# Peptides against a protein of PDB entry 4DOW: the designs that were tried, part 3

Target 1, 157 residues: chain A of PDB entry 4DOW
Amino acid sequence: TFSWVGRPLPNRKQFQQMYREICMKINDGSEIHIKVGQFVLIQGEDNKKPYVAKLIELFQNGAEVPPKKCARVQWFVRFLEIPVSKRHLLGRSPPAQEIFWYDCSDWDNKINVETIIGPVQVVALAPEEVIPVDQKSEETLFVKLSWNKKDFAPLPP

## One batch from the design tools (peptide; made by RFdiffusion4, then SolubleMPNN)

Design b2_p21_2_s3
Fold by OpenDDE base, seed 2:
Structure b2_p21_2_s3 (fold): chain B 157 residues (1-157), chain A 21 residues (1-21)
Amino acid sequence: as target 1 above (157 residues)
Amino acid sequence: SSSEEAYKELLKKIKEFSEEK
């Protein structure tokens, strides 16, 4: 169950109410608050591993009946989601914790908030920085580069 | 607490994600 936190933000978009924060209520009754700018795990299809996304907008879509709670996201992609024929372009074997900024527009960046599994920590690193491998970093994903379906590139600002 | 258990379950999902090779 998801519910909005706070009052809607002023906006000029017809049929949309924008918010800064949403509350996720879990089966046991506990609550997790998620804000714009945070990273989340999104449910995968067919028992696949979750997708990773950064929340850039939270809004209620009043054009739908009934209204839907939605989010606009920046997608990230895992190395194993990249076609096998293109993986060599990275020039290295990344750790499992590394993800890539998805720099393409072919993926719909609007989601239903009901697909959110929960928040996740994502840390941006410079190319020369080493991804730590320890217990403290087990709950953290790391990003250094972008992927545009053709090649890897430096991370956007 | 229930919140602590919920967080543990979330961490489990994250761990499973980060261990995939």
Scores: peptide ipSAE 0.029, ipTM 0.604, DockQ to the pose 0.038; fails the geometry check
Fold by OpenDDE base, seed 5:
Order: sequence, then structure tokens, then C-alpha cells
Structure b2_p21_2_s3 (fold): chain B 157 residues (1-157), chain A 21 residues (1-21)
Amino acid sequence: as target 1 above (157 residues)
Amino acid sequence: SSSEEAYKELLKKIKEFSEEK
């Protein structure tokens, strides 16, 4: 189950209540708090591997009946999610921990919070920085570049 | 503890994701 943490934030959007934090209760009874600005894993479609996203907004959509708990996100893509014909454009073989900022508007950036699996660590690196690939960094994902369906580029400002 | 087990399960999911190549 998911529940809001704290008081609603001021906003100008009709039928929406915005929040900074949400609480996720898992089967073990444990609670995980997730805040705007953090990165999360999102359930994949039809047994696909999870997606990676940064939480931009948390809001309750009162325009729907019943109201739904939603999030607006910035998507990231894994190398294997990039079309096979375009992967050579990277010019290197990335480590499995590398993800890319998805710089396109063709994906819906609104999700149901029920699709959130949990938080994940994502670290932005400069192109010249080495991605550590060891057991200590195994739980961390790294991003150096963006992908806009045409080519790879430095991260957007 | 239950919280530790939940964390370990989450890490497992992350590791499985990171191993995909």
C-alpha cells in the first residue's frame, strides 16, 4: 500500500494535491519512504526488467474516481532498451550499471505509484570519470549521457 | 529483522537489474 507523508504542497493545478514524500508498505510490513528528487525502479511491462526513473512530482489526481496516487518522472533507459541498430553510436561497450537520460517527449511521464518497486541509487558522472564496477557499487547505477532516439549526447543541463 | 530482509530483497532486485547486459 501507498500513503502520503506530510501535508499537501501549495499548487495551482485543479483537482491535484501535491506532496513531497510517499510511504510504501511492502509485504514484510516494512515501510519505505520515497521523496521527490529520488530515483526509483518502476515495474516493467509484461515481465520485462524494471525501468529507472527520477521522481519529479508526487500528486493525487482528484479528477479520477476514485482518486489515484501518481507521479511525474524523468525516464532513464538501459543500453539494452536502445534499438540494436543504434547501439553502435555509443562507440563503446558500457558496463551493465550504466543508464542514459531519456531526452524525448514521446513517453508518458506520468505513472501510478503502485508501479514503484523501490528506490535506487543513481549517480551522475562526467564523461571522463570512470564507472566503478565492483561489489561495493553493484547497487548503484551511473549516468553520463543522454539518449534522444537519434544519438548520445552530454547530459542536459 | 523484517526491515533488513526487505532491504536485502530490494538490493537483490537492483543487483539483478545491474547484471543485465
Scores: peptide ipSAE 0.028, ipTM 0.600, DockQ to the pose 0.038; fails the geometry check
Fold by OpenDDE base, seed 4:
Structure b2_p21_2_s3 (fold): chain B 157 residues (1-157), chain A 21 residues (1-21)
Amino acid sequence: as target 1 above (157 residues)
Amino acid sequence: SSSEEAYKELLKKIKEFSEEK
């Protein structure tokens, strides 16, 4: 289950109440707090691997009946999600934990918070920085570049 | 603690994600 944490932010949009933090309660009773600006894993379709996203906004959508707890996100993509015909544009074979900033607006960036699996650590690296290879590094994803469906590029500011 | 166990499970999911070839 998910519940809002803290006081709502000033209203900027009609029928939307914005928040900075949400609480995710797990079955064993433990709670995980997730804040705007953090990264999360989003449940994939069927048995597909999770998506990675950065939380941009947390809001209750009062325009829907009943109101829904939602998030606006910045999407990331995995290398294997990029068309085979375009993977060569990277010029290297990335490690499994590398993801790419999705620099397109064709994807719906609004999600239901119920699709959040949990928080994940994402670290931005310079192109020349080496992604560490150890068991603990498997707890972290890394981003160096963006992908705009046409080519790879440096990360947006 | 219960919270620690929850995080361990979450880390397992992350690990599985990172094991993609």
Scores: peptide ipSAE 0.029, ipTM 0.608, DockQ to the pose 0.038
Fold by OpenDDE base, seed 3:
Parts: C-alpha cells; sequence; structure tokens
Structure b2_p21_2_s3 (fold): chain B 157 residues (1-157), chain A 21 residues (1-21)
C-alpha cells in the first residue's frame, strides 16, 4: 500500500497535487519512504526483470475518478533490452550491473505508484571508470551512457 | 563473474520486496 508523506507542494498544478515523498508499506508493517530524485524498480507485466527508473515527480492525478497516485519517471534500459542488431555499437560486453539512460520520448513516462517494487541504488560513472564488483556494490546498478535507439552517447547534461 | 553474482543478489532482494508488498 502507498500513502503520501507530508502535504502537497505549494505550487501545484490544476487537477494535480504534487508531493516530495511517498510511503510504501510492506507486509511486516515496516515502511519504506521514497522521494523524488531517487531510483526505483518498476514491475513489468510480461517481464521477469523489473524496469529501472528515476522518479521525477510524485503526484495525485485529480483528473481521474477516483484520484490516482502517480509518478513521472526517467527510464533506464538494460543491455539485453536493446535490439540484438544494435548491441555491437557499444563496442564491449557490459557487466550485468550496467544500465543505460533511455534518451527517447516514445515510452510513457507516467506510472501508477502501485507498480513500484521498491528503491534501488544507481550510480553514475564516467565512461572510463571501472564498475566495481565488490560487496559494497552488490545491490547497486551503474550508468555510464545513454541510448537513443540509434547509438550510445555520454549521459545527458 | 562477480558482477553476475552481485546482480543475482539484487534480484533476490527484488523478489523479497515483491513478496512483502
Amino acid sequence: as target 1 above (157 residues)
Amino acid sequence: SSSEEAYKELLKKIKEFSEEK
């Protein structure tokens, strides 16, 4: 279950209430707080591996009846989600922990918060930096590049 | 590889989260 933390932000849009933080309650009664700017795992209906996204906005959509708790996200993709014919453009075999900034607008970036599995740690690295594989990074994903369906490139500013 | 093992551990954590949701 999900509930808003705090009051709506002062400069809310019409028919939209924005928030900084949402609370995710799990079965044992414990709570996990997720904030705008953090990274989350999103459940895919037909995919065993969850999607990775950065939270841009948390908002209640008042245009819906009843209002729904939503989020706007920046998507990331895994290497194996990239078409086989384009993977060679990376010029290397990435480790399993590497993800890529999805630099396209063809994906719907509005989600229902109920699809959030939980938070995940994502760390940005320079292209020449080595991805660590120690215990400190066992639950960490790493991003070096963007993918725009045509080629890989440095991360957007 | 160590990276693969790290990813597997992450998946395990994800699964636990999903079950407790």
Scores: peptide ipSAE 0.076, ipTM 0.659, DockQ to the pose 0.028

## One batch from the design tools (peptide; made by RFdiffusion4, then SolubleMPNN)

Design b2_p23_8_s2
Fold by OpenDDE base, seed 5:
Structure b2_p23_8_s2 (fold): chain B 157 residues (1-157), chain A 23 residues (1-23)
Amino acid sequence: as target 1 above (157 residues)
Amino acid sequence: DEKKKIEEEIKELDEKRKEALAE
């Protein structure tokens, strides 16, 4: 169950109300608050490999019946999602915890908040920084580079 | 059913994502 936290933010979009924060109730009854700017795991058909995204906007789409709670996101991609023929462009074998900033806008970046599994920690690192591979840090994901379907590049600002 | 609707959205996301990344 998801519910908005706080009052809507000012915006000019018809039939849309924007928010800074949303509350997610989990199975044990506890609540998790997720804010714009945080990173989340999003459900896919493969439960073993959820998608990773940064929340850009939280909004309710009033044009739908019933109104839908939505999020606009910045996608990340896992190494194994990159075509086999292009993986060599990385020049190294990345650890399982590494993800890549998807630097393209060739598909929809809107999701239903109901597909959010929960928050996740994503840490941006400089290229020379070592990604720690500890059992305690396996839940943390790291990003060093972007992927634009042509090559890997340093992270955008 | 809301659950079915969400499942369809997940399926659609998967398809679009795979298509985009395959290029």
Scores: peptide ipSAE 0.626, ipTM 0.938, DockQ to the pose 0.760
Fold by OpenDDE base, seed 2:
Formats: sequence, C-alpha cells, structure tokens
Structure b2_p23_8_s2 (fold): chain B 157 residues (1-157), chain A 23 residues (1-23)
Amino acid sequence: as target 1 above (157 residues)
Amino acid sequence: DEKKKIEEEIKELDEKRKEALAE
C-alpha cells in the first residue's frame, strides 16, 4: 500500500498533483518513506533481477479513474541487459554491483508506484575508483558510466 | 482486477525496455 506524505507541491499541470515523498507500507506493518531523488528497485519479469531507477518526480494522475499514483524515473541498466555485440565497448568485465546510467529518452520513464519493491543504495564513483566488495557494501550498487546505446561515457561531475 | 492490471503494466514495461535496449 502506498500513500502520499505531505501536501501537494505547487504545479501547473492539469489533473496532476505532485508530491515530495511517498509512504510504502510493508506486509509486516512497517512503513518506508521514499523521497524524490532516492533510488528504488522496480519489479520486472519473474525470475529476473529488479530494475534500478532514480526517482525524479512523484505525482498522482487524476485523469485516470481511479486516480493513479505514478513516478517519473531515471533508468539504470545492468551490464547483461546490453547487447552482447556492444559489451566489448566497456573494455572490462564489470562486477555484479555495477550499473549504468541510461542516457536515452527513447521509451516511457513513467511507472506505477505499485511496481516499486523498495529503496536501494546507489553510489556514484569516478571511473578510476574501485568498487568495494566488502559485506558492508554487498547490497549497494555503484555507477561510474552512462550508456546511450552507442558507447559508454563518464558521468558528469 | 487491480493485480492483473499491475501485471500487465509490468509486462508492457519489460517489452518496451527490451526493445529499446536491443537497438
């Protein structure tokens, strides 16, 4: 179950109400608050790893009946999602914890908040920095580069 | 059914994502 936290932010979009934070109620009764700017795991096809995204916008779409709680996200991609023919462009074998900033706008970046599994920690690193493999960071994902379907590039500072 | 609707949305997302990344 998802519910909005706080009052709607001022915006000029008809039928839309923007929010800064959303509350996710888990099966055990506990609650997790997720804010714009944080990273989340999004449900994908069964037996596949969940998708990783950064929350850019939280909004309720009042044009739908009933109103739909939505999010606009910045997608990340995993190395194995990149076509085999282009993986060589990275020039190295990335660790399992590495993800890539998807630098394209060629498909819809809107999701239903009901597809959010939960928050996840994503840390940006410089290309020369080593990804830690210790237990403290085993659940942390790391991003060094962007992928635009043509080549890898360093993230802007 | 809300659950079925969500499952359909997930399926659609997967398909669109796969198509986009395959280019």
Scores: peptide ipSAE 0.621, ipTM 0.938, DockQ to the pose 0.805
Fold by OpenDDE base, seed 3:
Structure b2_p23_8_s2 (fold): chain B 157 residues (1-157), chain A 23 residues (1-23)
Amino acid sequence: as target 1 above (157 residues)
Amino acid sequence: DEKKKIEEEIKELDEKRKEALAE
């Protein structure tokens, strides 16, 4: 169950109410607050690894009945989601914890907040930095590069 | 119901994502 936190932000869009924060109720009754700018895991199919995204906007679509709670996101991609024929462009074998900033706008970046599994920690690293792999950081994901379906590129600071 | 709708949206997301990344 998801519910908005706080009052709607100033917005000129007639049928949209924008928010800064949303509350996610967990099975044990506890609550997790997720804010714009944080990273989340999003559900997929076939027991695949969840998708990773950065929350850009949180908004309610008032044009739908009932109103729909939505999010606009910046997608990340996992190495195994990149076509086999292009993986060699990375020039190395990445650790499982590495994800890539998807630098394309070729599909919709709007999701239903109900597809959010929960928050996740994403750490940006410089290309020369080594990704730490230990028990404490196993759940942490790391990003060094972007992927635009043609090549990998360093992320700007 | 709502659960069915969400499942359909997840399916649609998967399809669109696979199509985009396959290019």
Scores: peptide ipSAE 0.622, ipTM 0.938, DockQ to the pose 0.803
Fold by OpenDDE base, seed 1:
Structure b2_p23_8_s2 (fold): chain B 157 residues (1-157), chain A 23 residues (1-23)
Amino acid sequence: as target 1 above (157 residues)
Amino acid sequence: DEKKKIEEEIKELDEKRKEALAE
């Protein structure tokens, strides 16, 4: 279950209440707080690896009945989500821990917070930095490049 | 119910994502 943390932030969007933080209650009763700017795993289909996103905005959509807890996100993509015909553009075989900043706005970046599986650690690295592939960092994801459906590029500022 | 609705949203997201990335 999800619940808002703190008071709504000032905003001018009709039918929306913005928040900085949301609380995720886990089955064991523990709670995890997730804030804007953090990274999350989002449930996909067919038991595929979860999607990765950065939380940009947390808001309640009051136009829906009942009100919907939503998030606006910056998407990341996994290497295997890139078409086979374009994977060669990377010029290397990335480790499983590498993800790519999706540098497009061609699909909706709004999600239901109920689709959030949990937080995840994403570390930005320079192109020359080595992605640590060991047991100690298996849960950490790394981003070095963006993907705009045409080519890989350095991360946006 | 709510669970079904969420599952449908996940499905929709998945399809939209696949379509977008396939371009």
Scores: peptide ipSAE 0.623, ipTM 0.938, DockQ to the pose 0.804

## One batch from the design tools (peptide; made by RFdiffusion4, then SolubleMPNN)

Design b2_p24_2_s4
Fold by OpenDDE base, seed 1:
Structure b2_p24_2_s4 (fold): chain B 157 residues (1-157), chain A 24 residues (1-24)
Amino acid sequence: as target 1 above (157 residues)
Amino acid sequence: DINMELLYKSFSQEHKERLLELFK
């Protein structure tokens, strides 16, 4: 279950109430607070691996009945989500922990918060920096480049 | 746009392991 944390933020969007933080209640009864700006795993389709996203907005959509708890996100893509025919453009075999900033707007960036599996750590690295392979970094995802469906490029500012 | 120095809240060990299993 999900519940808003704190008071709604002032905004000019009609029928929307924006928030900084949401509380996620996990099956074991524990609670995790997730804030705008943090990274989350989003439920995949069918048996697909989860998507990775950065939360850019948390809002309740009052235009729906009943109102829905939603988020706007910046998507990331895993290497295996990139078309096979384009993967060679990377010029290297990335580790499993590497993800890419999705630099396209063709994906709907509005999600229901109920699709959030949980938070995840994402660390940006310079292209020349080595992705750690030790056990201490096993839970961390790393991003060096963006993907715009045409080629890989340095991360946006 | 990505904070290279972001620190994340700790999760319960069980939740952490579940997330890892889903990603792997």
Scores: peptide ipSAE 0.060, ipTM 0.621, DockQ to the pose 0.095
Fold by OpenDDE base, seed 5:
Order: C-alpha cells, then structure tokens, then sequence
Structure b2_p24_2_s4 (fold): chain B 157 residues (1-157), chain A 24 residues (1-24)
C-alpha cells in the first residue's frame, strides 16, 4: 500500500494535491519512504524488466474517480530497450548497470504510484569514469549519456 | 537543469537493505 507523508504543498492546481514524500509498505509490514528527486523502478509491461525513473512530482489526482496517487517522472532507458538498429551508435558494449537519460517527450511521464516496485540507486558519471562492476555496486545503476531516439549525447551541464 | 544536478546516490544504506527484503 501507498500513503502520503507530510502535508500537501501549496499549489494552484484545482484537482491536484502535491506532496514531497510517499510511504510504501512492503510485505513484512516495514515501510520505505520515497521522496521527490529519488529514483525508482517501475513495473514493466508483461514480463519485461522494470523501467527506471526519477521522481519529479508526487501528487494526488483529484480529477480521477476515485482519486489516484500519481507521480511525474523523468524516464531512463536500459540499453536493451533501445532499438537494435541504433545500439551501434554507442560504440561499445555497456555493462548491465548502465542506463541512459531519456531525452524525449514521446513517453507519458505520469505514472500511478502503485506501479512503483521500489527505490533504486542511480549515480551520474563522467564519460571517462569507469562503471564499477562488482558485488558492492551490484544494485547501483549508472548514467553517463542521454538518448534522444536518434543519438547518444553527454549529459548536459 | 535541476534534474541533472540531482543525479547522485538516490537512497541510504537503510533503503538498500529494505530493497533486498522487498525482492525476497
């Protein structure tokens, strides 16, 4: 289950209540608090691997009946989510831990919070920095580049 | 932009441990 943490933020949107934090209750009854600005895994379609996203906004959508707990996100893409015909543009075989900033607006960036699987650690690296592939970094994802459906590019300053 | 400036470790060690529990 998901529940809001704290008071709603002041805003002028009639049917939206904004929040900074949400609580996710897991199987054993323990709780995970997720804040705006943190990274999460989002349930994939069918049997696909989870999507990776950064939380930009948390809000309750009062225009829905019943009201829904939602989030606006910045998407990331895994290498295998990129079309086969375009993968060669990277010029290397990336480790499984590498993800890419999705620099395109064609994806719906609003999600239902119930699709959140859990938090995930994402670290930005310069292109020249080596992605550590070891046990201690196994659960960390790394981003060096953006992908705009046409080409890879360094992250903007 | 502000989003790019906030690309770093997203959660604490505590959250990492809870994540492991989540996927057991």
Amino acid sequence: as target 1 above (157 residues)
Amino acid sequence: DINMELLYKSFSQEHKERLLELFK
Scores: peptide ipSAE 0.023, ipTM 0.527, DockQ to the pose 0.053
Fold by OpenDDE base, seed 2:
Structure b2_p24_2_s4 (fold): chain B 157 residues (1-157), chain A 24 residues (1-24)
Amino acid sequence: as target 1 above (157 residues)
Amino acid sequence: DINMELLYKSFSQEHKERLLELFK
């Protein structure tokens, strides 16, 4: 179950109310708060692993009946989501914790908040920085590069 | 950036384990 936290932010979009924060209530009744700018796991289609995304906007779409709680996201991709024929362009075998900033517009970046599994920690690293393997980093994903379906590149600012 | 330790305190043990499994 998802519910808005706080009052709507000022905006001029018709039929949309924007929010800074949303509350996610899980099965045991506990609640977590997720804010714009944080990273989340999104349900994968079929039997695929969850997608990783950064929350850009949280909004209620009043154009739908009933109104729908939505989010706009910046997508990330896992190495195994990249076509096999293109993986060699990375020039290395990345650890499982590495993800890539998806720098394409072909994916719909609007999601239903109900597809959010939960928050996840994502840390940006410089290309020369080593991904740590200690206990504190075990539950952390790391991003060094972007992927634009043609090649890998340094992260956008 | 978020603090995973603080966030996971809000999760049930079952939910924490499920999340851990999903992003491995």
Scores: peptide ipSAE 0.063, ipTM 0.660, DockQ to the pose 0.076
Fold by OpenDDE base, seed 3:
Structure b2_p24_2_s4 (fold): chain B 157 residues (1-157), chain A 24 residues (1-24)
Amino acid sequence: as target 1 above (157 residues)
Amino acid sequence: DINMELLYKSFSQEHKERLLELFK
């Protein structure tokens, strides 16, 4: 189950209450807190692997009946989510930990919080920086570039 | 596909191994 943490943030958006933090209660009764600005794994379709996203906003949509807990996200894509015909444009074989900033507007960036699986660590790197392969880094995803369905580009500021 | 209960437990005990499984 999901529940809001704290009071709604001041905003004037009609039918929306914004929050800074949400709580996930998992099966063993423990709780995981996730805040705006953190990165999460989002449930994939069918047998697809989870999506990676950055939480931009957390809000309750009061226009729906009953109200739904939602989030706005910035999407990332894994290399294997990129069409086979375009993968060569990267010019290298990326490690499994590398993801790409999705720089397109064709994806709906509004999700139900119920699709959130859990948190994940994402670190931005400069193009020349090497992705570490030590044991500690295996828990972290890394982003260097953006993908706009046409080509790879430097990461947006 | 993904066992959510096992995933939640992995976050607490075996986070590294579970992430590798998800992204291999």
Scores: peptide ipSAE 0.060, ipTM 0.664, DockQ to the pose 0.108

Design b2_p24_3_s4
Fold by OpenDDE base, seed 4:
Structure b2_p24_3_s4 (fold): chain B 157 residues (1-157), chain A 24 residues (1-24)
Amino acid sequence: as target 1 above (157 residues)
Amino acid sequence: VKKLEKTPELEKEIKKIEKSIKEA
């Protein structure tokens, strides 16, 4: 269950009420607060690892009936989401914790918050920095590069 | 849930906007 936290942010969008924070109630009854700017795991296809995204906007879409709680996101991609024929362009075998900034606009960046599994920690690293590969950091994802469907590149500024 | 592709037209429009922002 998802519910808005706080008052709607001032905006001029006719059918959108924007928020800074949303509350996710999980099975044990506890609550997790997720804010704009944080990273989340999003439900993928069955038997697939969840998608990773950065929350850019949280809004209720009043144009839908019934109104839907939505988010606009910046997508990341896991290495396994990269086409097999292009994976060699990385020039290395990345650890499982590495994700890539998706530097394309061809994907729908609007999601229903109901698809959010939960928050996740994403740490940006310089290319020369080493990604920790241990159980302590297993829950943390790391990003060094972007992927634009053609090649890997340094992270956007 | 599968990541959905935008229409080619929408993608082009977004790219134009992004380009204009970078050039500004």
Scores: peptide ipSAE 0.068, ipTM 0.612, DockQ to the pose 0.042
Fold by OpenDDE base, seed 2:
Structure b2_p24_3_s4 (fold): chain B 157 residues (1-157), chain A 24 residues (1-24)
Amino acid sequence: as target 1 above (157 residues)
Amino acid sequence: VKKLEKTPELEKEIKKIEKSIKEA
């Protein structure tokens, strides 16, 4: 179950109410608050790892019937999501914890909040920095580069 | 859930907007 936290933000969009924070109620009754700017795991396809994304906007879409709680996201890509024919362009074998900033606009960046599994920690690193492999970092994902369907590049500013 | 691809026309429009923002 998802519910808005706080009052709608001032905006001029007729059919959208924007928010800074949403509350996710979990099976055990506990609540997790997720804010704009945080990173989340999103339900993927069957037998695949969940997608990773950064929350850019949280909004209720009043144009839909019934109104839907939605998010606009910046997508990340796991290495295994990259086509096999293009993986060699990285020039190295990345650790499982590495993800890539998706630098394309061809993917729909609007999601239903019901597809959010939960928050995840994502840390940006310089290309020369080593990704930690200790137990404390097992649940942390790291991003060094962007992927634009053609090549890898440094992260956008 | 699948990452849905936008139509080619919509992608082109978004690219134009992004370029306009960077150049402004």
Scores: peptide ipSAE 0.067, ipTM 0.612, DockQ to the pose 0.042
Fold by OpenDDE base, seed 5:
Structure b2_p24_3_s4 (fold): chain B 157 residues (1-157), chain A 24 residues (1-24)
Amino acid sequence: as target 1 above (157 residues)
Amino acid sequence: VKKLEKTPELEKEIKKIEKSIKEA
């Protein structure tokens, strides 16, 4: 179950109410609050790892019937999502914890909040920094580069 | 869910709009 936290933010969109924070209730009864700017795991296809995204906007879409709680996201991409023919462009074998900033606008960046599995920690690193591969950091994802379907590049500002 | 790809036409329109906003 998802519910809005706080009052709607001022905006000029007639059929959209924007929010800063949403509350997710988990099966054990606990609650997790997720805010704009945080990173989340999104339910993927069957037998696939969850997608990773940064929350850009949280909004209720009143134009839909019934109204739906939605989010606009910045997508990340896992290495295994990169086409096989392009993976060599990285020049190295990344650890499983590495993700890449998706620097394209061709993907739909609107999601239903019901597809959010939960929050995830994403840490930006400089290219020279080593990604720690220990048991404690397995839940943390790391990003060094962007992917624009053509090449890997430094992260956008 | 699936990461749905926008139509090439829509993508171009979005990029055009983004450019216009940046240059305005």
Scores: peptide ipSAE 0.067, ipTM 0.612, DockQ to the pose 0.042
Fold by OpenDDE base, seed 1:
Structure b2_p24_3_s4 (fold): chain B 157 residues (1-157), chain A 24 residues (1-24)
Amino acid sequence: as target 1 above (157 residues)
Amino acid sequence: VKKLEKTPELEKEIKKIEKSIKEA
């Protein structure tokens, strides 16, 4: 279950109340707080690894009946999400921990918060930096490049 | 969840807005 934390932020959008933080209650009763700006795993399709995204906005969508708790996200892509015909453009075999900033607007970036599996750590690296593939960073994802459906490029500023 | 593609019309509108923001 998900519940808002704190008061709504100032917002001019007619049917939306924006928040900075949401509380995710897990089955064991524990609670995880997720804030705007953090990274999350989102439920993927069957037999697919979860999607990775950065939270941009958290909002109650009052235009829906009933109102829904939603998030706006910046998508990342895993290497295996990139079309096979384009993977060679990377010029290397990335480690499993590498993800890419999705630099396109063709994907719907609004999600229901109910699809959030949990938080994940994402670290930005320079292209020349080595991704640590040791046990210590096993749960950490790393991003060096963006992907715009045409080519890989340095991360946006 | 499936990463849903936006409609072509909406995508065009978004691109226009993004361009306007960059130029402003």
Scores: peptide ipSAE 0.065, ipTM 0.610, DockQ to the pose 0.043

